Peptides against a protein of PDB entry 4KTY. Designs and how they scored, part 170

Target 1, 266 residues: chain A of PDB entry 4KTY
Amino acid sequence: YVLNDIGVIFYGEVNDIKTRSWSYGQFEDGILDTCLYVMDRAQMDLSGRGNPIKVSRVGSAMVNAKDDEGVLVGSWDNIYAYGVPPSAWTGSVDILLEYRSSENPVRYGQCWVFAGVFNTFLRCLGIPARIVTNYFSAHDNDANLQMDIFLEEDGNVNSKLTKDSVWNYHCWNEAWMTRPDLPVGFGGWQAVDSTPQENSDGMYRCGPASVQAIKHGHVCFQFDAPFVFAEVNSDLIYITAKKDGTHVVENVDATHIGKLIVTKQI

## One batch from the design tools (peptide; made by RFdiffusion4, then SolubleMPNN)

Design b2_p24_4_s1 (from b2_p24_4, 9 letters changed)
Fold by OpenDDE base, seed 2:
Structure b2_p24_4_s1 (fold): chain B 266 residues (1-266), chain A 24 residues (1-24)
Amino acid sequence: as target 1 above (266 residues)
Amino acid sequence: SMPKPVVTELNDHTVYYGPAPSAW
C-alpha cells in the first residue's frame, strides 16, 4: 500500500465492472517535493505534517482546487477544452508536476483522478493508502442520510427539488492510521475523499472517517462519517411533489445504494 | 411506477431515476 507505484482502479457499472491502470509514481523525481509543496500551499504547520489525521484531511482539501487553489479542477460537463480530459490521465506524476510547475490548479479531474492523485500524496508521505470504488454511490446534499428523489405527479424527477444524487460509481481513498481522537478500535482504514462533493467545516474535503465506525453505524465520529455512511447506505426516498405543495412518500428503496464496494487487495 | 434509472457515460458519473437534470 505504500511501496506499490502502479495500481488498478475499478470503475464502470456494477454489472459491467471495468479496471484501469494508474501510475502513482510516488518515487518519481519531484513528486515528494510536490507533496510537500501541497502542504506548504495549505499553510500546514510543520508539527501537523507528522500526523496522518491532519495530513489526510489537508490532502482531501488540497487535491481539489476548491477553496485553496489545490491540485485538480473537477469537471463532469464533458467540456474539457481548456485542459486534459479526465480519461486521458494515466497517473499522478504529470498532474502533480504540472501543479508544482504552474502553481495553478490542473484541469481536469473526476473521482478516479482525484483518488489517484490523493493516493500518491498519501503514499509519498508514508501513509498506507488504497483506492475504493463504490457502485451506486450516493451524494447526500442535505446531510439527512437519505437520498430524497422528488418526483412530479407524472413520475418524472423534479430536478429543482432533487438535490441529492447517485453516482454510477465513485472512487475515494482509504488511509491507514491510528485514531487516538476516537475510541479504541476505530483506527485502521479511514475513508478520505478529495473529490469536491460537500463542504466540511468550511472546505470541500472529506475524512478521515473510520471505516470501522461507518461499518458499525457510528456516524457521530469525526470526520464526515455521516456523509461517507450515506454514500454506501442511504435509502432512496421517492417523494411526489403534489401541485398543492404537499409531499408524499411514494416508495423507499433500501437496496440501491452501495451495491458493491471494491478495492484492490494486496 | 418508479422512473427508470438513467445511466450516464464514463465521463458523467451521475445516475438518475427519470430524465437527467441539466444541473447534474
Scores: peptide ipSAE 0.042, ipTM 0.632, DockQ to the pose 0.372; fails the geometry check
Fold by OpenDDE base, seed 4:
Structure b2_p24_4_s1 (fold): chain B 266 residues (1-266), chain A 24 residues (1-24)
Amino acid sequence: as target 1 above (266 residues)
Amino acid sequence: SMPKPVVTELNDHTVYYGPAPSAW
């Protein structure tokens, strides 16, 4: 997990799984310096840089440009005129070196690009890390652990009544660490995500969330466990919005979200 | 039984799921 500099990222759809190669390049010239520079830009104290909990949380914030002029600007609107299309990237090295050279956020990324760069950052700093792809990944925008789907009385979807959404796939990272801040047994793999999805205590960041905690429904454990739980286990709630303004729950699907979680085994 | 969900794509990778209107 630390030594591999080339990986495979899963993407596409659950019924049409695709793979792409990604060069992490954590041993390439200038990459470690860039990772240190990222932590400098985050104003991370030296004492915290040895703590994988702090490092992964800072990394999740700094790999995206939001809040802190971090590494990557996301774009999901197909407007890439002022940078590189997300699909054109083949690895982390060029992105990180551009960031270090320009001292400005690099355009553009999507989830696998964020995950790729974040994987490099973690591995470069000696944190075992892997990319995880979740198919039918929920984005819970209101922290209710549900994916709300509003329907008009005619059965058509009303996309204006919620900001909740489902990604056909989403990539994030798992980082291996001890969690002395959690009860015994919740160390090991921690979900961390640098794709700017939701605000977590003032910044677009996510994790580390204990994978074991998520698996056992312990969403009260820091950090961002409810959000990560929702990504993989949200119930689809079909709600009819009546003309009188009332909402009626028509149906619940507890099986749709998180249909498949894939990572490369090493 | 729940109707088969219909996928509505709003953005790249962002989708909403709902039943077919004819199912209601």
Scores: peptide ipSAE 0.051, ipTM 0.624, DockQ to the pose 0.137
Fold by OpenDDE base, seed 1:
Structure b2_p24_4_s1 (fold): chain B 266 residues (1-266), chain A 24 residues (1-24)
Amino acid sequence: as target 1 above (266 residues)
Amino acid sequence: SMPKPVVTELNDHTVYYGPAPSAW
């Protein structure tokens, strides 16, 4: 989880699982220096740099370019004219070295690119980390712990009202640490995500959220446990918006989200 | 019965419900 410099990232569909290789390169020249530079750009206090809770939270913010001119610009519009298409990256090294050299955000990333770079960052700093892939991953935009799918009276999805989204897959990271800020038993693997999905206390960041807490429904524990819980366990609520302004719940699906969570055993 | 998803195909992703990430 710290020493392996090449990995496999799972993607595709739940019934057609695919893999891609990713070179983390945490021991290559300039990579550790770049990780330190990232923390300098974040204006992180030296005292915080030894705390994996603070480091993983800062890394979650800084691996994406939002808010703070961090490492990677996300793009999902299939137009990559001003950079590198997300699928063209094969590892973290070129991205991190470009960021260090240019001192500007690198274009472009999607979830597996964010997760790959973030995995390098964590491992460089001695934090055991792995990439996880969630199939049928929910994005809860209003933190209500459910996917609100609005329907027209004819039963078709109302795309204007439906703000929550479901990915065929999403990749994020788990980092291993103690959590002295939480009750006993909620250390170990912590979910952290650098893909800019939601704002958390003023910045696009996510985690660390205790995997054990999420597994047992303890969404009140810091950080961002409600969002990560929703990614893996939201119910789909199908709501018909009537012309008279009333809402009617037509169906509930408790089995759609988080059908499979996969990580490489290393 | 459940409604049919509104499928949006992206480069390496598929969105079944809600907006594509570019709409965020």
Scores: peptide ipSAE 0.467, ipTM 0.882, DockQ to the pose 0.691
Fold by OpenDDE base, seed 5:
Structure b2_p24_4_s1 (fold): chain B 266 residues (1-266), chain A 24 residues (1-24)
Amino acid sequence: as target 1 above (266 residues)
Amino acid sequence: SMPKPVVTELNDHTVYYGPAPSAW
């Protein structure tokens, strides 16, 4: 989890699982210095840099460019002008070195690129980390722990009313650490995510959320446990929005979200 | 009529499902 510099990232669809290699390159020249530079740009105090909770939370913010001129600009519109298409990246090294050299956000990333770069960042700083892929990953935008899918009377999705979304797949990271800020037993793997999805206390960041807490439904534990819980365990609520302004729940699907969570063992 | 998935151009990986997503 720290010493391996080459990995495999799972992507695609649940019925068509694909893999790609990713070079983390945490031992390559200039990479550690770049990770330190990222923490400098985040204005992290020196005392906080020894705390994996603080480091992983700051890393989740700084690997994306939002708020703080961090490492990567996301793009999902298939228009990659003035940058590199997300699919062209094969590892973290070129991205991190470009960021360090230019001192400007690198274009462009999607979830696996964010996860790849973040994995390098964590490993460089001695935090055991791995990439996790969730198929049918929910994006809850109103923190109600469910996916509200609004339908027209004809059965088509009402895109104006439907704010929540589902990714065919999403990649994030798990980082290994103790959680002295939580009850005993909720250390170990912590979900952290650098893909800019939701604002968490003023910044686009996510985690660390205790994987054990999520598994046991303890969404009250910091950080961002409700959001991570929703990604893997949201119910789909199908609601027909009638012309008279009434809403009718047509169906509930408790099995669609988080159908498969995959990570490489070591 | 079966609900149709909506794929937004802005988020190509974002998918919305109707009541029978397994049928899509």
Scores: peptide ipSAE 0.038, ipTM 0.629, DockQ to the pose 0.192

Design b2_p24_4_s3 (from b2_p24_4, 9 letters changed)
Fold by OpenDDE base, seed 4:
Structure b2_p24_4_s3 (fold): chain B 266 residues (1-266), chain A 24 residues (1-24)
Amino acid sequence: as target 1 above (266 residues)
Amino acid sequence: SMPKPVVTNLNDHTVYYGPAPSAW
């Protein structure tokens, strides 16, 4: 979880699982310095740098460029003319070294790139970490813990009434730490996500969210447990939008989201 | 019948607005 510098990231479809190699390179020259620089750019207090809760939360913010000129600019527009296409990256080292050298966000990342770089960051700082791929990953855009599917009266989808979406896959990280800020039993693996998806108390960051808490439906615990819960366990809510503006719940599917969560065993 | 989602292909991702197709 800390020592492995090469990994495999799962992607693709739940019925056609694919893998890509990723070089974390947490021991490569300049990488630790870059990770420290990232925390410096975040203006992270020195006293907090030994706290994996704070470090992982800061990392989740700083690995993405939003809000704070962090490491990676996300792009999902299929236009990568001003940088490197996300699929062209094979590891974290070049990204981190470019960031350190240029002192500007690196273009471009998507979830596995964010997860790869974040995994390096965590491991470099001695936090056991792994990448997790969730297939049929929900993006709850309105923080209601459900995946809203609006239907016209004719049964066709109205995609304009919600920004909720399901991704065929999404990658994030799990970091191992104690959670003295949570009740006993909610330490261990914590979900953290540096892919800029939703605002969390003023910044695009996510976690640490207790995996155990999420598994037991304890979404009230910090940080961002509702969002992570929704990614893996949102109910699909089929809502018919009536012509009169009323909404009628037609069906609920509690089995579709989070069909498979995959991580490489260490 | 299952509604047809709006599907967007984003590089290595497929994003569904609406129900994602069942793998089963």
Scores: peptide ipSAE 0.460, ipTM 0.869, DockQ to the pose 0.293
Fold by OpenDDE base, seed 2:
Structure b2_p24_4_s3 (fold): chain B 266 residues (1-266), chain A 24 residues (1-24)
Amino acid sequence: as target 1 above (266 residues)
Amino acid sequence: SMPKPVVTNLNDHTVYYGPAPSAW
């Protein structure tokens, strides 16, 4: 999880699982320097740089360009005229070196690109890390731990009211660390995500969230456990918005989200 | 029956419900 410089990222559909190779390149020339530079740009205190909790949280913020002119600009509109299409990247090295050289955010990324670069960042800094792919990944936009799918009276989805989203897949990272800030047993793998999905305490970042806490429903544990829990466990709540302004729950699907979570074990 | 998703095809992604992230 630290020494392997080439990885596989899972993507696609749950019934049509695909893989792409990703070169992490954590030992390539200039990459460690770039990771240190990322922490410098974050104005991270030197005393915090030895703490994997702080490092992973800062990395989660800084791998995306939001808030802090971090590494990658996300784009999901299929318009990549001013950069590299997300699918054209094959590894972290070119992205990180471009960032270091230009001192400007690199265009463009999507979840696997964010996860790939973040994995390099973590590994460079000696934090064991892996990429996780969640199929049917929920994005809870209102922090209520459920996916609110609003329907018109005719049964069609009301796209104006529906703010929560379901992705065919999403990629994030797990980082291995102790969590002395949590109860005993909630160390180990921590979910961290640099894809800018939601604001967490003033910045687009996510984690570290204890995987053990999430598995056991302990969403009260820092950081961002509710959001990560929702990504893998949210119920779909189908709500009819009536003309009179009332909402009626029509259906609940507790099986749709998080159908498969895949990570490389070696 | 469950409602049909509003499928948005993106580059290497599909969104079934809700909005996709906007470009920055």
Scores: peptide ipSAE 0.491, ipTM 0.885, DockQ to the pose 0.755
Fold by OpenDDE base, seed 5:
Structure b2_p24_4_s3 (fold): chain B 266 residues (1-266), chain A 24 residues (1-24)
Amino acid sequence: as target 1 above (266 residues)
Amino acid sequence: SMPKPVVTNLNDHTVYYGPAPSAW
């Protein structure tokens, strides 16, 4: 989880799982210096740099460009004219070295690119890390632990009322660390995510959230456990918005979200 | 970085539709 510099990222659909190679390159020239530079840009104090909880949380913020002129600009609009299309990247090295050289955010990333770069960052700093792919990954926008899908009377989605969404797949990271800030037993793998999805205490960041806590429904543990729990375990609630202003729950699907979570063993 | 050709996204942000959503 630290020594491997080449990996595999899972993507595609739950019924058509695909893989792509990704070069992490955590031992390549200039990569460690770039990771240190990222922490410098975050104005992270020296005392915090030895704490994997702080490092992973700062990394989740800084791998995306939002808030802090971090590493990667996300784009999902099929317009990549001012940079590199997300699908053209094959590894972290070129991205990190471009960031270090230009001192400006690199264009463009999507979830697997964010996860790939973040995996390099974590591994480079000696934090065991892996990429996780979740198929049918929920994006809870209102922190209610459910996906509220509002429908018109004709069955079409009401886009004004429906703010929650589902990715066909989403990639994030798990980082291995002790959690002395949590009860005993909630160390080990921690979910961290650098794809800018939601604001967490003033910044687009996510985690570390204890995987053990999430598995056992302990969403009260820092950081961002409710959001990560929702990504893997939200119910889809289909609600018809009637013309009279009433809402009627038509159906609930408790099986759709988080159908498959995949990671490479090593 | 230098401009690159537009390429289709590899992941989609989706919302389900009636009358036959996945839950029905």
Scores: peptide ipSAE 0.017, ipTM 0.520, DockQ to the pose 0.082; fails the geometry check
Fold by OpenDDE base, seed 3:
Structure b2_p24_4_s3 (fold): chain B 266 residues (1-266), chain A 24 residues (1-24)
Amino acid sequence: as target 1 above (266 residues)
Amino acid sequence: SMPKPVVTNLNDHTVYYGPAPSAW
């Protein structure tokens, strides 16, 4: 989880699982220096740099460009006119070295690019890390732990009211650490995500969220456990919004989200 | 019958419900 410099990232559909190779390059020249530079740009105190909880949380913020001029600009517009298409990247090294040299965010990333770069960052700093792919991944936009799919009176989806989204897949990271800030048993793998999905206490960041806590439905533990729980376990709630402003639940699907979670065992 | 998903095709992704991440 620290020594392997090449990995595999799972993507595609749950019924058509695909893999891509990713070079993490955590031992390449300038990469550790760049990871230290990232923490410097985050204005992270030296005393915090030995704490994997703080480091992973800062990393989740700084691998994306939002809020803090971090490493990667996300784009999903299918144009990518002012940078490199997300699919053209094959590893973290070029991205991190470009960031270090230009001192500006690198364009462009999507979830696997964010996860790849973040995996390098964590491993460079001695934090065991892996990439996780969730198929049928939910993005809860209103922090209610469910996917609210609003319907018109005719039964069609109301795209204006529907803010929550369901993705064929999403990639994030798990980082291994003790959690002395949590009850006993909630250490180990922690979900962390650098894809700029939701604001967490003023910044686009996510985690560390205890995987054990999430598996047992303990969403009250810091950080961002409700969001990560929703990604893997939210119900789809189909709601008809009536003209009188009332909402009627038409259907509930508790089986759609998080159909498969895949990570490479090392 | 469950409503048909509103499918948005992205490069390497498909969104079945909700907005594309241009909203992020």
Scores: peptide ipSAE 0.544, ipTM 0.897, DockQ to the pose 0.719; fails the geometry check

Design b2_p24_5_s1 (from b2_p24_5, 12 letters changed)
Fold by OpenDDE base, seed 3:
Structure b2_p24_5_s1 (fold): chain B 266 residues (1-266), chain A 24 residues (1-24)
Amino acid sequence: as target 1 above (266 residues)
Amino acid sequence: SSSTGGGKLSDEFFKKLLEELKAK
């Protein structure tokens, strides 16, 4: 994983899986320097830079521009007049070098761009990493481990009450590390995500969350395990909001979220 | 078929999904 400088990212839809090439370029000139610069901007203590738990968590925060003037500005409105459209990027090198030279966030990214840049960051620092694509990826906004879909009495979705959402696909990273801070058996692959989705203890970051813990339904372990669990395993809860203010669960679907999770290597 | 980026599933999508669920 660490030695691969070109990869494939899966995207599209579950019934129309697509792939795109991505150049990580972790060995290109200036990239290691930029990764160190990112950690400097994060004011990361030197003693922590050898700890993949701390490094991956800091990386998840710093690859996005929110909170800390990190690497990438996200945009999903299809209006990219003040930068590069996310689909135009083919690798991490240009993004990271632009960030290093300008010392300002680079516009624009979406999930696969964030994941691509973050993958470069991790690999550059010697952390084995891969990109994971989750089809039907839930975004739980209220940390209840459910995708709550509120319906009007007429059966239409109440968009005002429905705060949660589902991506057709979402990309994040898995980083390989030991987890001495967790019980035995929960090391190995850890989910980390630099796409700004939810606030985690004061800033937009996510992980590392033990993949093994999540697979076994253990969401009590740091970091952000409930959120990652919800991304891959939320039930769709259809709730009718009645005029009297009561909520009635009409239907539950436990089969759609996380329907397919794809990575280059199993 | 989104080559330009990911997207949030629409209200119409969930409505259709619910209809399919009810039909089971």
Scores: peptide ipSAE 0.466, ipTM 0.871, DockQ to the pose 0.372
Fold by OpenDDE base, seed 2:
Structure b2_p24_5_s1 (fold): chain B 266 residues (1-266), chain A 24 residues (1-24)
Amino acid sequence: as target 1 above (266 residues)
Amino acid sequence: SSSTGGGKLSDEFFKKLLEELKAK
């Protein structure tokens, strides 16, 4: 989880699981310097740089370019004219070195690229980390722990009302650390995510959220446990929007979100 | 493209899923 500089990232669909190699390169020349530079750009106090909770949270913010001109610009529109298509990246090294040299966000990333770079960042700083792929990963926008799918009376999805969404797959990271800020038993693996999905206390960041807390439904534990919980355990709620403005729950599906969560074993 | 990268599930996907759910 720290020493391996090459990994495998799972992607695709639950019924068609795919893998891609990713070179983390945490020991390559200039990578440690770049990770330190990232923390410098984040204006991290030196006292916090030894705390994996703070480091992972800052990393989740800084690996994406939002808010702070961090490492990667996300793009999901299949238009990559001003950079490198996300699928063209094979590892973290080129991205991090480009960021260090240009001092500007690198274009472009999607979830596995964010996760790959973030994994390098964590491992480079001595934090055990791995990439996790969640198939049918919910994106809850209103923090209600549900995936609300609004339907017209004719059964078609009302895209204007439906703000929540589901990724076919999503990749994030788990980082190993103690959590003295949480009750006993909620240390260990912590979910952290650098893909810019939701604002968390003023920045596009996510985690660390205790995996044990998520598994046991303790969504009140910092950080961003409700969001991570929703990614893996939201119910699909089909709501018919009536012409009179009323909303009626038609169906609930508790079986699809988080259908498969995969990580590479060490 | 969802074939090479992450993508949001389509409205059509959820419509089909709902139909399957109703059929149970």
Scores: peptide ipSAE 0.468, ipTM 0.872, DockQ to the pose 0.427
Fold by OpenDDE base, seed 5:
Structure b2_p24_5_s1 (fold): chain B 266 residues (1-266), chain A 24 residues (1-24)
Amino acid sequence: as target 1 above (266 residues)
Amino acid sequence: SSSTGGGKLSDEFFKKLLEELKAK
């Protein structure tokens, strides 16, 4: 997980899984220096740079441009006139070197680009890391661990009331570390995500969230466990919004969110 | 989204999914 400089990222749909190559290039010239620069821009103290918990959390914030003029600007509108379309990137090196050179956020990224760059950052700093693709990835917007889909009485979705959303797929990272800040047994793989989705204690960042904790429903453990839990375990709650303003739960579907989670084994 | 980019599932998707759910 540290030594491999080329990887495969899964994407597409659950019934049409696709793969793309990604060059991490964590050993290429200038990449380590760029990672150090990223931490400098984050104003990380030297003592914190040896702590994978702090490093991964800062990395999750800094790989996206929000809040801190970090590495990548996200765009999902298919209008990329002022930069590089996300699909044109083939690896992390060009992105990181451009960031280091320009000292400005690089345009543009989507989830796999964020995950690719973040994977390079983690591996470059000696943190074992891998990319995870979650198909039917929920984005819980109101922190209730559910995917609430509001319906009109005619059965159509009420988009105004429906704040939550589901990605056909989403990519994030898992980083390997001990978690002395958590109970015994919740070290190992930690979910971290640099794609700007939700604010976490004042910044667009996510994790590290213990994968073991999430698997066992321990969403109270730092960091951002509820959000990550919701991404993979949310039930689809179909709620009919009646004309009188009442809400009625019509259906619950626990079978779609997180239906397939894929990661490379080596 | 880009040709390979992730996208949010549409309202139509959920409507269809609900219909399938009701049919089960």
Scores: peptide ipSAE 0.480, ipTM 0.878, DockQ to the pose 0.433
Fold by OpenDDE base, seed 1:
Structure b2_p24_5_s1 (fold): chain B 266 residues (1-266), chain A 24 residues (1-24)
Amino acid sequence: as target 1 above (266 residues)
Amino acid sequence: SSSTGGGKLSDEFFKKLLEELKAK
């Protein structure tokens, strides 16, 4: 998980799983220096740089450009006039070296690009890491562990009321570490995500969240466990918004979110 | 390199899914 410099990222649809190669390049010239530079830009205290909990959390924030002029600017609007389309990237090296040279955020990324660059960052710093792809990945924006889908009385979705959303697929990272800050048994793989989705204590970052804790329904442990839990286990709640302002739960579907989670064991 | 970017599922998708759910 540290020594492999080429990987495979899963994407596509749950019924049409696709793969793409990604070059992590953690051993290429200038990459380690760039990772150190990223931590310098974050003003990370030297005492924290040996702690994988702190490093992964800082990396989660800094791989995206939000808040702190980090590495990558996300774009999902199919307009990439001021940079490189996300699909044109084949690895982390060019992105990281451009960031180091220009000292400005690199345009543009989407989830697999964020995950690829973040994977390089983690591996470069000696943290075992892998990319995870979740199909039907929920984005719960109110931390209620539900995907609330509001319907008009005619059965159409009310997009104004529906704030939550679902990705066809989403990529994030898992980093291996001990968690002395958590109860025994919740070390090992930790979910971390650099794709800017939600604010976590003042910054667009996510994790580390204990995979074991989440699997057992424990969302009370730091960091961002409710959000990660919701990504993989939210129920779809279909709510009819009545004209009188009342809300009625019409249907519940507990079978679609997190329908398939895949990772390459490298 | 060819790839399909991630996207948010459409309102139409959920409407169809709900219809399938109701049919069970």
Scores: peptide ipSAE 0.473, ipTM 0.871, DockQ to the pose 0.356

